# Ledger of designs, part 216: peptides against a protein of PDB entry 6IDX

Target 1, 380 residues: chain A of PDB entry 6IDX
Amino acid sequence: KELAKLSADVTFATEFINMDGIIVLTRLVESGTKLLSHYSEMLAFTLTAFLELMDHGIVSWDMVSITFIKQIAGYVSQPMVDVSILQRSLAILESMVLNSQSLYQKIAEEITVGQLISHLQVSNQEIQTYAIALINALFLKAPEDKRQDMANAFAQKHLRSIILNHVIRGNRPIKTEMAHQLYVLQVLTFNLLEERMMTKMDPNDQAQRDIIFELRRIAFDAESDPSNAPGSGTEKRKAMYTKDYKMLGFTNHINPAMDFTQTPPGMLALDNMLYLAKVHQDTYIRIVLENSSREDKHECPFGRSAIELTKMLCEILQVGELPNEGRNDYHPMFFTHDRAFEELFGICIQLLNKTWKEMRATAEDFNKVMQVVREQITRA

## One batch from the design tools (peptide; made by RFdiffusion4, then SolubleMPNN)

Design b2_p22_1_s2 (from b2_p22_1, 17 letters changed)
Fold by OpenDDE base, seed 5:
Structure b2_p22_1_s2 (fold): chain B 380 residues (1-380), chain A 22 residues (1-22)
Amino acid sequence: as target 1 above (380 residues)
Amino acid sequence: MEESIKAFIKQLKKTFKEVSSK
């Protein structure tokens, strides 16, 4: 206990490290499997002293042995470990992952996200916080391929549901540290959208063009009785599609694919439109038809609005940016649904359409409408 | 401070030996 207190002092830490004191602590942990039943308090203080000593940055985390990592990982994987040891072990693993890529690789082999999820189901908010912190560290330091796999594991309804039910909807006030970790997890989750946000549409890709055609089909062919198939040639069909793409509110109504060549938001805007059209078809059709039937210049251009809204949401959510240490703002909504970004888009596009009507906006007012919508979204 | 640290390290080493011997 006294060592753990003294280890917080940089002068003491420097002298203790110079006397190989940290090596003695690491060896105590490495032998710790036999100590668990009789010396839990001593081990907890040893781990505290180790953390406090390492926090001074005097010693590289790369000095840590594989045996030490396995012991710490063992304390996290064992169901009957003392809460005080578990908490410190999670914190040590987080620090290891954050400070050393070589330690990340070793820890990622020893610990699964599934094991960490079990520590979220406890009533202790400190354990929950350190468990999320370690998940966040693993997610942050994962290579892109493994990050997508982790994202798929996060998209597994289980982690989001557990965070929602046991952390966010818990009967306890969320502390600042937990709020920060939820923010970090949210940011890291939205950073998975960066690839799609930075993906340009290829105007020559037929599959991508077929998505735009499907948006047109869902909007306009759902009401057309099959009797009015005008049997006239390919050019009249192209002219008809150009009119339909104008009614959909694309900027390039001749070749709507060109609207998705700008990054950001690139293909992410098309993904959002397709999601809205398939999952919320009635809402999509209503928004499109309410504007396509207007000849009064008060038409809300859906295609342009959807692209600029997607870009705005990416800016608000800071997609592609690293999480900031000082931020604690998280949105519970992002833990309620697997496709929370697309659902947010679906809410915000309705808000945009409503705001456009209320303002009696024209195409010249587009930027003003977007500014009002931005203020509404950022205050919600 | 140095003497107290030396004494503490010595105690840790002693505790380690006692625990490793059980």
Scores: peptide ipSAE 0.020, ipTM 0.522, DockQ to the pose 0.027
Fold by OpenDDE base, seed 1:
Structure b2_p22_1_s2 (fold): chain B 380 residues (1-380), chain A 22 residues (1-22)
Amino acid sequence: as target 1 above (380 residues)
Amino acid sequence: MEESIKAFIKQLKKTFKEVSSK
């Protein structure tokens, strides 16, 4: 206890480290399970002192042995661990992951997100916070291939459901530290959209062109069976499609694929449009047909609006940016649905269409409408 | 401070040895 308190002092820490004191602490932890069963309080203070000493940045985290890592990971995976040891073990693992890629690799082999989810199901918000913090650290430091694995729909659904039910809908007010970790998790989740946001459409890719054609089909041919393969389109059909692409509000009515070659938002805009058309078909058809039936200059160009809105949402949500310290602005709605970004797009495109009508906007007012919509989204 | 640190490290080493020997 006294050591843990003294270890917060930089002068003491420097002298203690110079005397190999930290090596003695690490060896105490490495000695294993006998210390846990008989000396839980002593171990908790040892781990506290270790953290406080390492927080001074005098010693590299790479000095930590694999045995130490396994022992700390063992405390997190064991069901009967003392809460005080668990809390400190989670914090140590977080710090190891954040400070060393080598330690990240070793920890990622010893601990799964599934094991950490069990610590979210407790009523202790401090344990929940450290568990999410460690998940966030693992997610942040994961290579792209491993981030995708962590982003597996099942793991995300389960984690999201647990966070929603045990943290957000918990009987306790969310503290600032938890709100920050929820923000970080949200940012890291949205960064998975970066690939699609930076993917240019290939105008020669038939599969991507078929998606644009499907948007047209859903809007204008809702009664026609998808079995009518788009491939046999006579010149008259191509001319008809150009009119339909104009009514859909694409900038390039001849080749709408060209509207998706700009990154950001690239293919992510097309993904959002397709999601809206398939999941919220009535809303999609309504928005398209209401503007397509207008012979006045007040038609809202859906295709252009969807692209620019997707870009705007990426900017507002800082897609591709690292989470900032001190921010705690998480959105509970992102924990309610697996496709929360696409659902947000679906809400915002309706808001845009409404705002366009209310402003009696023309194509010349497009940027003004987008600015008003940005202000509405950022104030909500 | 130095003497207290030395004493503490010595105690930790002793405790470690006692725990490792049991």
Scores: peptide ipSAE 0.021, ipTM 0.541, DockQ to the pose 0.026
Fold by OpenDDE base, seed 4:
Structure b2_p22_1_s2 (fold): chain B 380 residues (1-380), chain A 22 residues (1-22)
Amino acid sequence: as target 1 above (380 residues)
Amino acid sequence: MEESIKAFIKQLKKTFKEVSSK
């Protein structure tokens, strides 16, 4: 107890570390000594002292043995661990993951997000906070390939549901620390969009062109009997498509693929448009046809609007930015759906279309409409 | 206009929350 308290002092910590005291603490944990196992309080103070000593940055986290990691991971995976031990063990693992990529690799082998979800199903908000903090650390330090796997895993749908039901909708006020961890998780989740946001469309990629063609098909061919494809030559078809791409509100009516070469939002805008068209087909068709049938200059250009809205949403959500320590603003809505960004896009594109109509906007008013929409989204 | 838009956003957020809870 006294050691744990004194370990917060940098002078004491320096002297204690110089006397190999931290090595002794690590070996005590590694040995699983009957003394520490029988006295949870002594183990709790040992782990506290270890954390406080390591927080001075005097000793590299890479000094930690695999045996130590396994012991700490063992305390997190055991169902009948003292809350004080569990809390400190989660904090140690978080610090290990954050401070060492080598330790991250070892910890990621010993601990799964699924095991950490069990610590979210408790009434103790501190344990929940440390569990989310460790999940966030693992997510932050994961290689890009593994981040996507973590995000797509059934564990993530379950994780979001558990966070929503046991943390966000819990009967307790959310503390600042938990709000910060929820913010961090939200930021890290949206950062998975960065790749698509920065991916330029290749105008020569047939598969990407087929997506644009599918957007046209869904908008204009959904009611057209396939029998009325007039056998008119390839040139008339190209001219028809140019008209359709104009009606879709692309800036480049001849080659709408060029509208997706700008990054941000790159291919992410096309992903959002395709999601809207497939998942919310009636909404998509309505938005497109309401504007494509207008002979007045008051048509809302869907394609252009979708691209600029996607960019705006990325800016508002700070896609590609690292989480900062000063923020705790999270949106519960993003924990309610697995495709929360695309659903937000679907909400905001309807708002944009409504705002365009209410303003009686023309193409010249586009930037004014976007500014009004931005203000509405950021105030909501 | 601003209040109408806010009401719309609030309604859509509510609808989204209701749909995502099923």
Scores: peptide ipSAE 0.009, ipTM 0.440, DockQ to the pose 0.019
Fold by OpenDDE base, seed 3:
Structure b2_p22_1_s2 (fold): chain B 380 residues (1-380), chain A 22 residues (1-22)
Amino acid sequence: as target 1 above (380 residues)
Amino acid sequence: MEESIKAFIKQLKKTFKEVSSK
């Protein structure tokens, strides 16, 4: 206990490390399960002193043995461990992951996100906080391929549900430390959208063009009786599509694919539109037809609005930015749905369409409407 | 401070031997 307190002093830490004190602490941990059964409090103080000593940055994290890593990972993976040991073991693993890519690789082989989720199903908020912190560290340090796998895995849906039910909807106030970890997890989750946000549409890619055509089909052909034979010539069909793309509110009525060549928001805007059209089809059709049936200059251009809204949402959510220390502004709504960004887009596009009508806006008022909508979203 | 650290390290090493011998 005194060692753990003194280890916070850099002068003491330097002298203790120079006397091979840290090597003695690591060997105590490496001796394994015999220490746990007889000296849990002593082990907890040993782990505290080890953390405090390593936090001075005097010794590289790469000095730790594979046996040490396995012992610490073992304390996290065992169902019956002292809470004080578990807490410190989670913190040590977090620090190892954050400070060394080599240690990250070794830890990622020994521990699964599924094992860490079990530590979220407890009444101790400190354990929950350290478990999320370690998940966040693993997610941050994961290579891009594994990061996408972590995102697509059943683990993320389950993780989201467990966080929502056991952390956010818990019968206790969320502490600042937990709020920060939830913020970090949210930022890291939305950073998965960065690739799509920065992906330009290829106007020559037929599969991407077929998505735009599907948006047109859902909006206009769903009400058309299949009996109108496709018999009008290719030119009339091209002119018809140009009219439809104008009614959809694309800036480029001839080639709507050009509207998705700007990054941000690139293809992410098209993904949001397609999600709205498929999952919320009635809402999509209503928004499009309410604006396409106007002969007045007060039409809300859906296509342009959806692109600029997607960009604005990415800016508000800071997509592509690293999480900042000291921030704790997480949004509980993002833990309620698997496709929370697309659902947020679907809510915000309806808000935009409503605000456009209330303002009696024209195409010249577009930026003013977007500013009002931004203020509405950021105050919610 | 150095003597206290030496004494503490010696105690840790002793405790380690006692635990490792069990």
Scores: peptide ipSAE 0.020, ipTM 0.541, DockQ to the pose 0.026

Design b2_p22_1_s3 (from b2_p22_1, 16 letters changed)
Fold by OpenDDE base, seed 3:
Structure b2_p22_1_s3 (fold): chain B 380 residues (1-380), chain A 22 residues (1-22)
Amino acid sequence: as target 1 above (380 residues)
Amino acid sequence: MEESIQAQIKRLKKAFKKFSSK
């Protein structure tokens, strides 16, 4: 107890470290001594002292043995661990993951996200906070390939559901520390969109062009028997598609693929449009057909609007930016659905279409409409 | 990158200090 309190002092920490005191603490944990296991309070103070000492940055985290990692991971994986030991063990693992890539690899082998999810189902918000903090650390330090796998895993879908039901919709006020960890998790989740946001469309890639063609098909051919596809010559067909792409509101109605060569938002805008067209087909068709039938110059250009809205949403959500200190602004909506960004896009594109109509906008008013929509989204 | 990580660590440390002081 006194050691844990004194370890917060840098002078004491320096002297204690110079006396190999931190090595003694690590060996006490490694030995799994029956003394520390029988006295949960002594172990809790030992782990506190270890954390406070390591916090001075005098000793490298790489000094920690595999045996120590396994003992700490064991305390997190045991169902009947003392709350005080569990809190400190989660914090040690988080610090290890954040400070050493070599320790991250070892910890990622010993601990599953599923084990950490079990600590979210408890009534202790502090345990929940440290569990999310460790998940965030693991997610932040994961290789790029593993980050996408983590996000797509059933464990992450389950994680979002558990966070929503046991943390956000819990009968307790969310503390600032928890709100920060939820913000961090949200930012790290949105950063998975960065690759698609920075991916340029290749106008010569047939598979990517087929997606744009599918957008046209869903908008204009959904009720037409595929047998009535106008068998008229290739030129009439190309001229028809150019008209359809103009009606879809693409800037380049001859080659709509050119509209997706700008990054940001690149291919992410096309992903959002395709998601809207497939998942919310009635909404998509309505938006397109309501504007495509207008001859009054008050048509809302869907394609251009979808691209600029995707870019705007990426800017508002700070896609590609690392989590900032001090921020705790999380959106509960992003924990309700796996494709929450695309769902947000689907809501915001309807808002844009409504705002365009209310303003009686023309193509010259486009930037003014986008500014009004930005203000509406950022105030919500 | 390092500043953001150190920043997160510093906030968690502040939360821990509030817990160890009770």
Scores: peptide ipSAE 0.000, ipTM 0.308, DockQ to the pose 0.723
Fold by OpenDDE base, seed 4:
Structure b2_p22_1_s3 (fold): chain B 380 residues (1-380), chain A 22 residues (1-22)
Amino acid sequence: as target 1 above (380 residues)
Amino acid sequence: MEESIQAQIKRLKKAFKKFSSK
């Protein structure tokens, strides 16, 4: 107890470390001594002293043995562990993951997100906070391949559902620390969009061109009986497609693929458009046809609007930015849906289309419409 | 000779007494 309190003092910490004090604490934990296991309070103070001593940054986290990691991970994995030990063990693991990539690798082998999810299903908000903090640390330090695995739709859905139901919709006020961890998780989740946001379309990739063609098909062929494809030569088809791509509101009517070569938003805009077209087909068709039938120069260019809106949403959501300390602004809506970004896009593109009409905008007003839409989104 | 954990604890307790008495 006194050690844990004094360990917060840097002068004491320095002398204690010089006396191999941390090594003694680590060995006490490693030994699983029946004394520490029988006295949860002594173990809790030992772990506190260890954390406080390590927080001075005098000793590298890489000094920690695999046996120590396993012992701490064991406390997190034990269903009947004392809350005080669990809390400190989660904090130690978080600090290990954040401070050492080598420790991250070892911890990622010993602990699953599924085990941490169990600690979200408790009434203790501090335990929930430390569990999310450790999830966030693991997510932040994961290599890109493992981030995608952590983002695997089922694990993410379960995690989001549990956070939504047990944290966000809990009958208690969310503390600042929890709000920060929810913000961090949101930022890290949106950073998974960065790859697509920075992926340029290859105009020569047939599969990517087929997606653009599918957007045309969904918009214009949904009502056309496949029997009336006139056997008109390849040139008439190309001219027809150029007209269709103009009606879709692409900037490059001849080769819409060129509109997706700019990063940001790159392919992410095409992903959003395709999602809208497939999942919200009626909304997509309505937006496209309502504007494609206009000859009054008040048509909202869907393709251009979708690209610029995707870019704007990435800017608003700070896609590709690291989470900032002291921020605690999170959006509960992003925990409600598996494809929350694409759903947000689908809402915002309707807002854009509405705003365009209300403003009686022309192509010259495009930037002004986008500015108004930005203000509407950021105030919502 | 690897100092026994007990000897290390005893040394730490002695150091602790030196700090708690300041």
Scores: peptide ipSAE 0.000, ipTM 0.354, DockQ to the pose 0.027; fails the geometry check
Fold by OpenDDE base, seed 1:
Structure b2_p22_1_s3 (fold): chain B 380 residues (1-380), chain A 22 residues (1-22)
Amino acid sequence: as target 1 above (380 residues)
Amino acid sequence: MEESIQAQIKRLKKAFKKFSSK
């Protein structure tokens, strides 16, 4: 207990480290001594002293043994661990993951996100906060392949549902620390969009061109059976498609694929359009047909608007930026749906279309409409 | 009941205000 208090002092920490004191603490934890296991309070103070000493940055986290990592991970994975030990163990694992890629690799082998989800189902907001903090650390330090797997996993849907039901909809006010961890998780989740945001469309990729054709089909041929695969389109069919791509509001109505070669937003804009067309088909068809039937030069170009809106949303959400320690701005909406960005796009494109009409905008007013929409999104 | 576009916008707006106010 006194050691844990004194370990917060830099002068004491320096002297204690010079006396190999950290090595002694690590060995005590590694040994799993019956003394520490029988006295939860003594173990809790040992872990506190270790954490406080390491927080001075005097000793490298790479000094930590695999036995120590396994012991700490054991306190997180075992049922019926004392809350005080669990809290400190989560904090130690978070610090290990954040400070060492080597420790991240070892911890990622010993702990699953599924085990950490169990600590979100408790009423203790501090335990919930440290559990999310460790999930965030693991997500931040994961290689790109594993980050995408973490995002696509059943674990993410389950994690989102658990956070929504047990944290956000919990009977307790969200503290600043929890709000920060929810913000971090949200930022890290949006950073998975960066790949698609930076992916250029290949105009020669037939599969990508078929998506643009599917957007046309959904808008204009909604009653036609998809069994009419676009056979060898006669020149008349190509000319018809050029008209339809103009009505869809693409800038390059001859080759709409060219509108998706600019990054950002690249293919992410096409993903949003396809999501809108498939999931919110009535809204999509309404927006397209309402503007395609206008002859008054007040048509809102859907394709161009969707691309620029996707780019704007990426800018507003700071896609590709690291989470900032000073921020705690989380949106409960992003925990209600797996495709929260695409749902956001679907609402914002309706706002854009409404704002365009209210302003009686023409193509010359495009940038002005986008600025008004940006302000409406950000000033909310 | 389909949430009115205005209610959706208000919900989004209230969401975005949290992001932009810091």
Scores: peptide ipSAE 0.018, ipTM 0.483, DockQ to the pose 0.023; fails the geometry check
Fold by OpenDDE base, seed 5:
Structure b2_p22_1_s3 (fold): chain B 380 residues (1-380), chain A 22 residues (1-22)
Amino acid sequence: as target 1 above (380 residues)
Amino acid sequence: MEESIQAQIKRLKKAFKKFSSK
């Protein structure tokens, strides 16, 4: 207890570290001594002293043994561990993950996101905060392949649902620290969109062209009895498709694939359009057909609007930016759905279409409509 | 029941207003 208190002092920390005191603390934890396990308070003070000493940045986290990591991970995985030990163990693991890529790899082998999710189901907001902080640290330090796996684990309805139900919709006010961790988690989740946002469409990729063709099919062929496709030659089909792509509001009516070669938003815009067309088909068809039937120059170009809206949403959400310290602004909406970005897009494209109609906009008003929509989204 | 565009906008506005007011 006295050591834990003194360890907060940099002068004492320097002297104690020079006396190999931190190595002694690590060895005490590594030994798993029945004495420390029987005296939860003594272990809690040992872990406190270790954290406070390491927070001075005098000693590298790389000094930590695999045995120490396993002991700390053991305290996080055991359901009967004292809350005070669990809290400090989560904080130690977070610090190890943040400060050392080599420790991250070892910790990621010992701890699953599923184990950390169990600590979110508790009533203790501090434990919940440290559990999310460790998830965030693991997410931040994960290589791209593992980030997608963690994203899939986050998209695993479980983590999101638990955060929503036990943290955000909890009966307790959210503290600043928890709000920060929810912000960080949101930012890290949006950063998964960066790859798709920066992916250019290949106009020669048939599979990508088939998606654009599917958007056309969903919008215009949904009512056509498949029997009456007259054998009109390939040229009439190309001319028909050019008309359809114009009605869809693509900028390049001849080759809509060219509209997706600009990054941002690249393929992410096409993903949003396809999601809208498949998941919200009636909304998609309505938006497209209401504008495609207009000969009054007040048509809202869906394709162009969807691309620019996707770009705007990426800018508003700061996709690809690292989380900033001191920010605590998070959107509870992003914890309500697995495809929250695509759902946000689906809401915002309807808002855009409505705003376009209300403004009686033409193609010349496009940027003005987008500015009004941006203000509506950011003030919302 | 399909949430009306107005209800969606109102949800959006409520989500983001909680965002800007803290």
Scores: peptide ipSAE 0.010, ipTM 0.451, DockQ to the pose 0.022; fails the geometry check

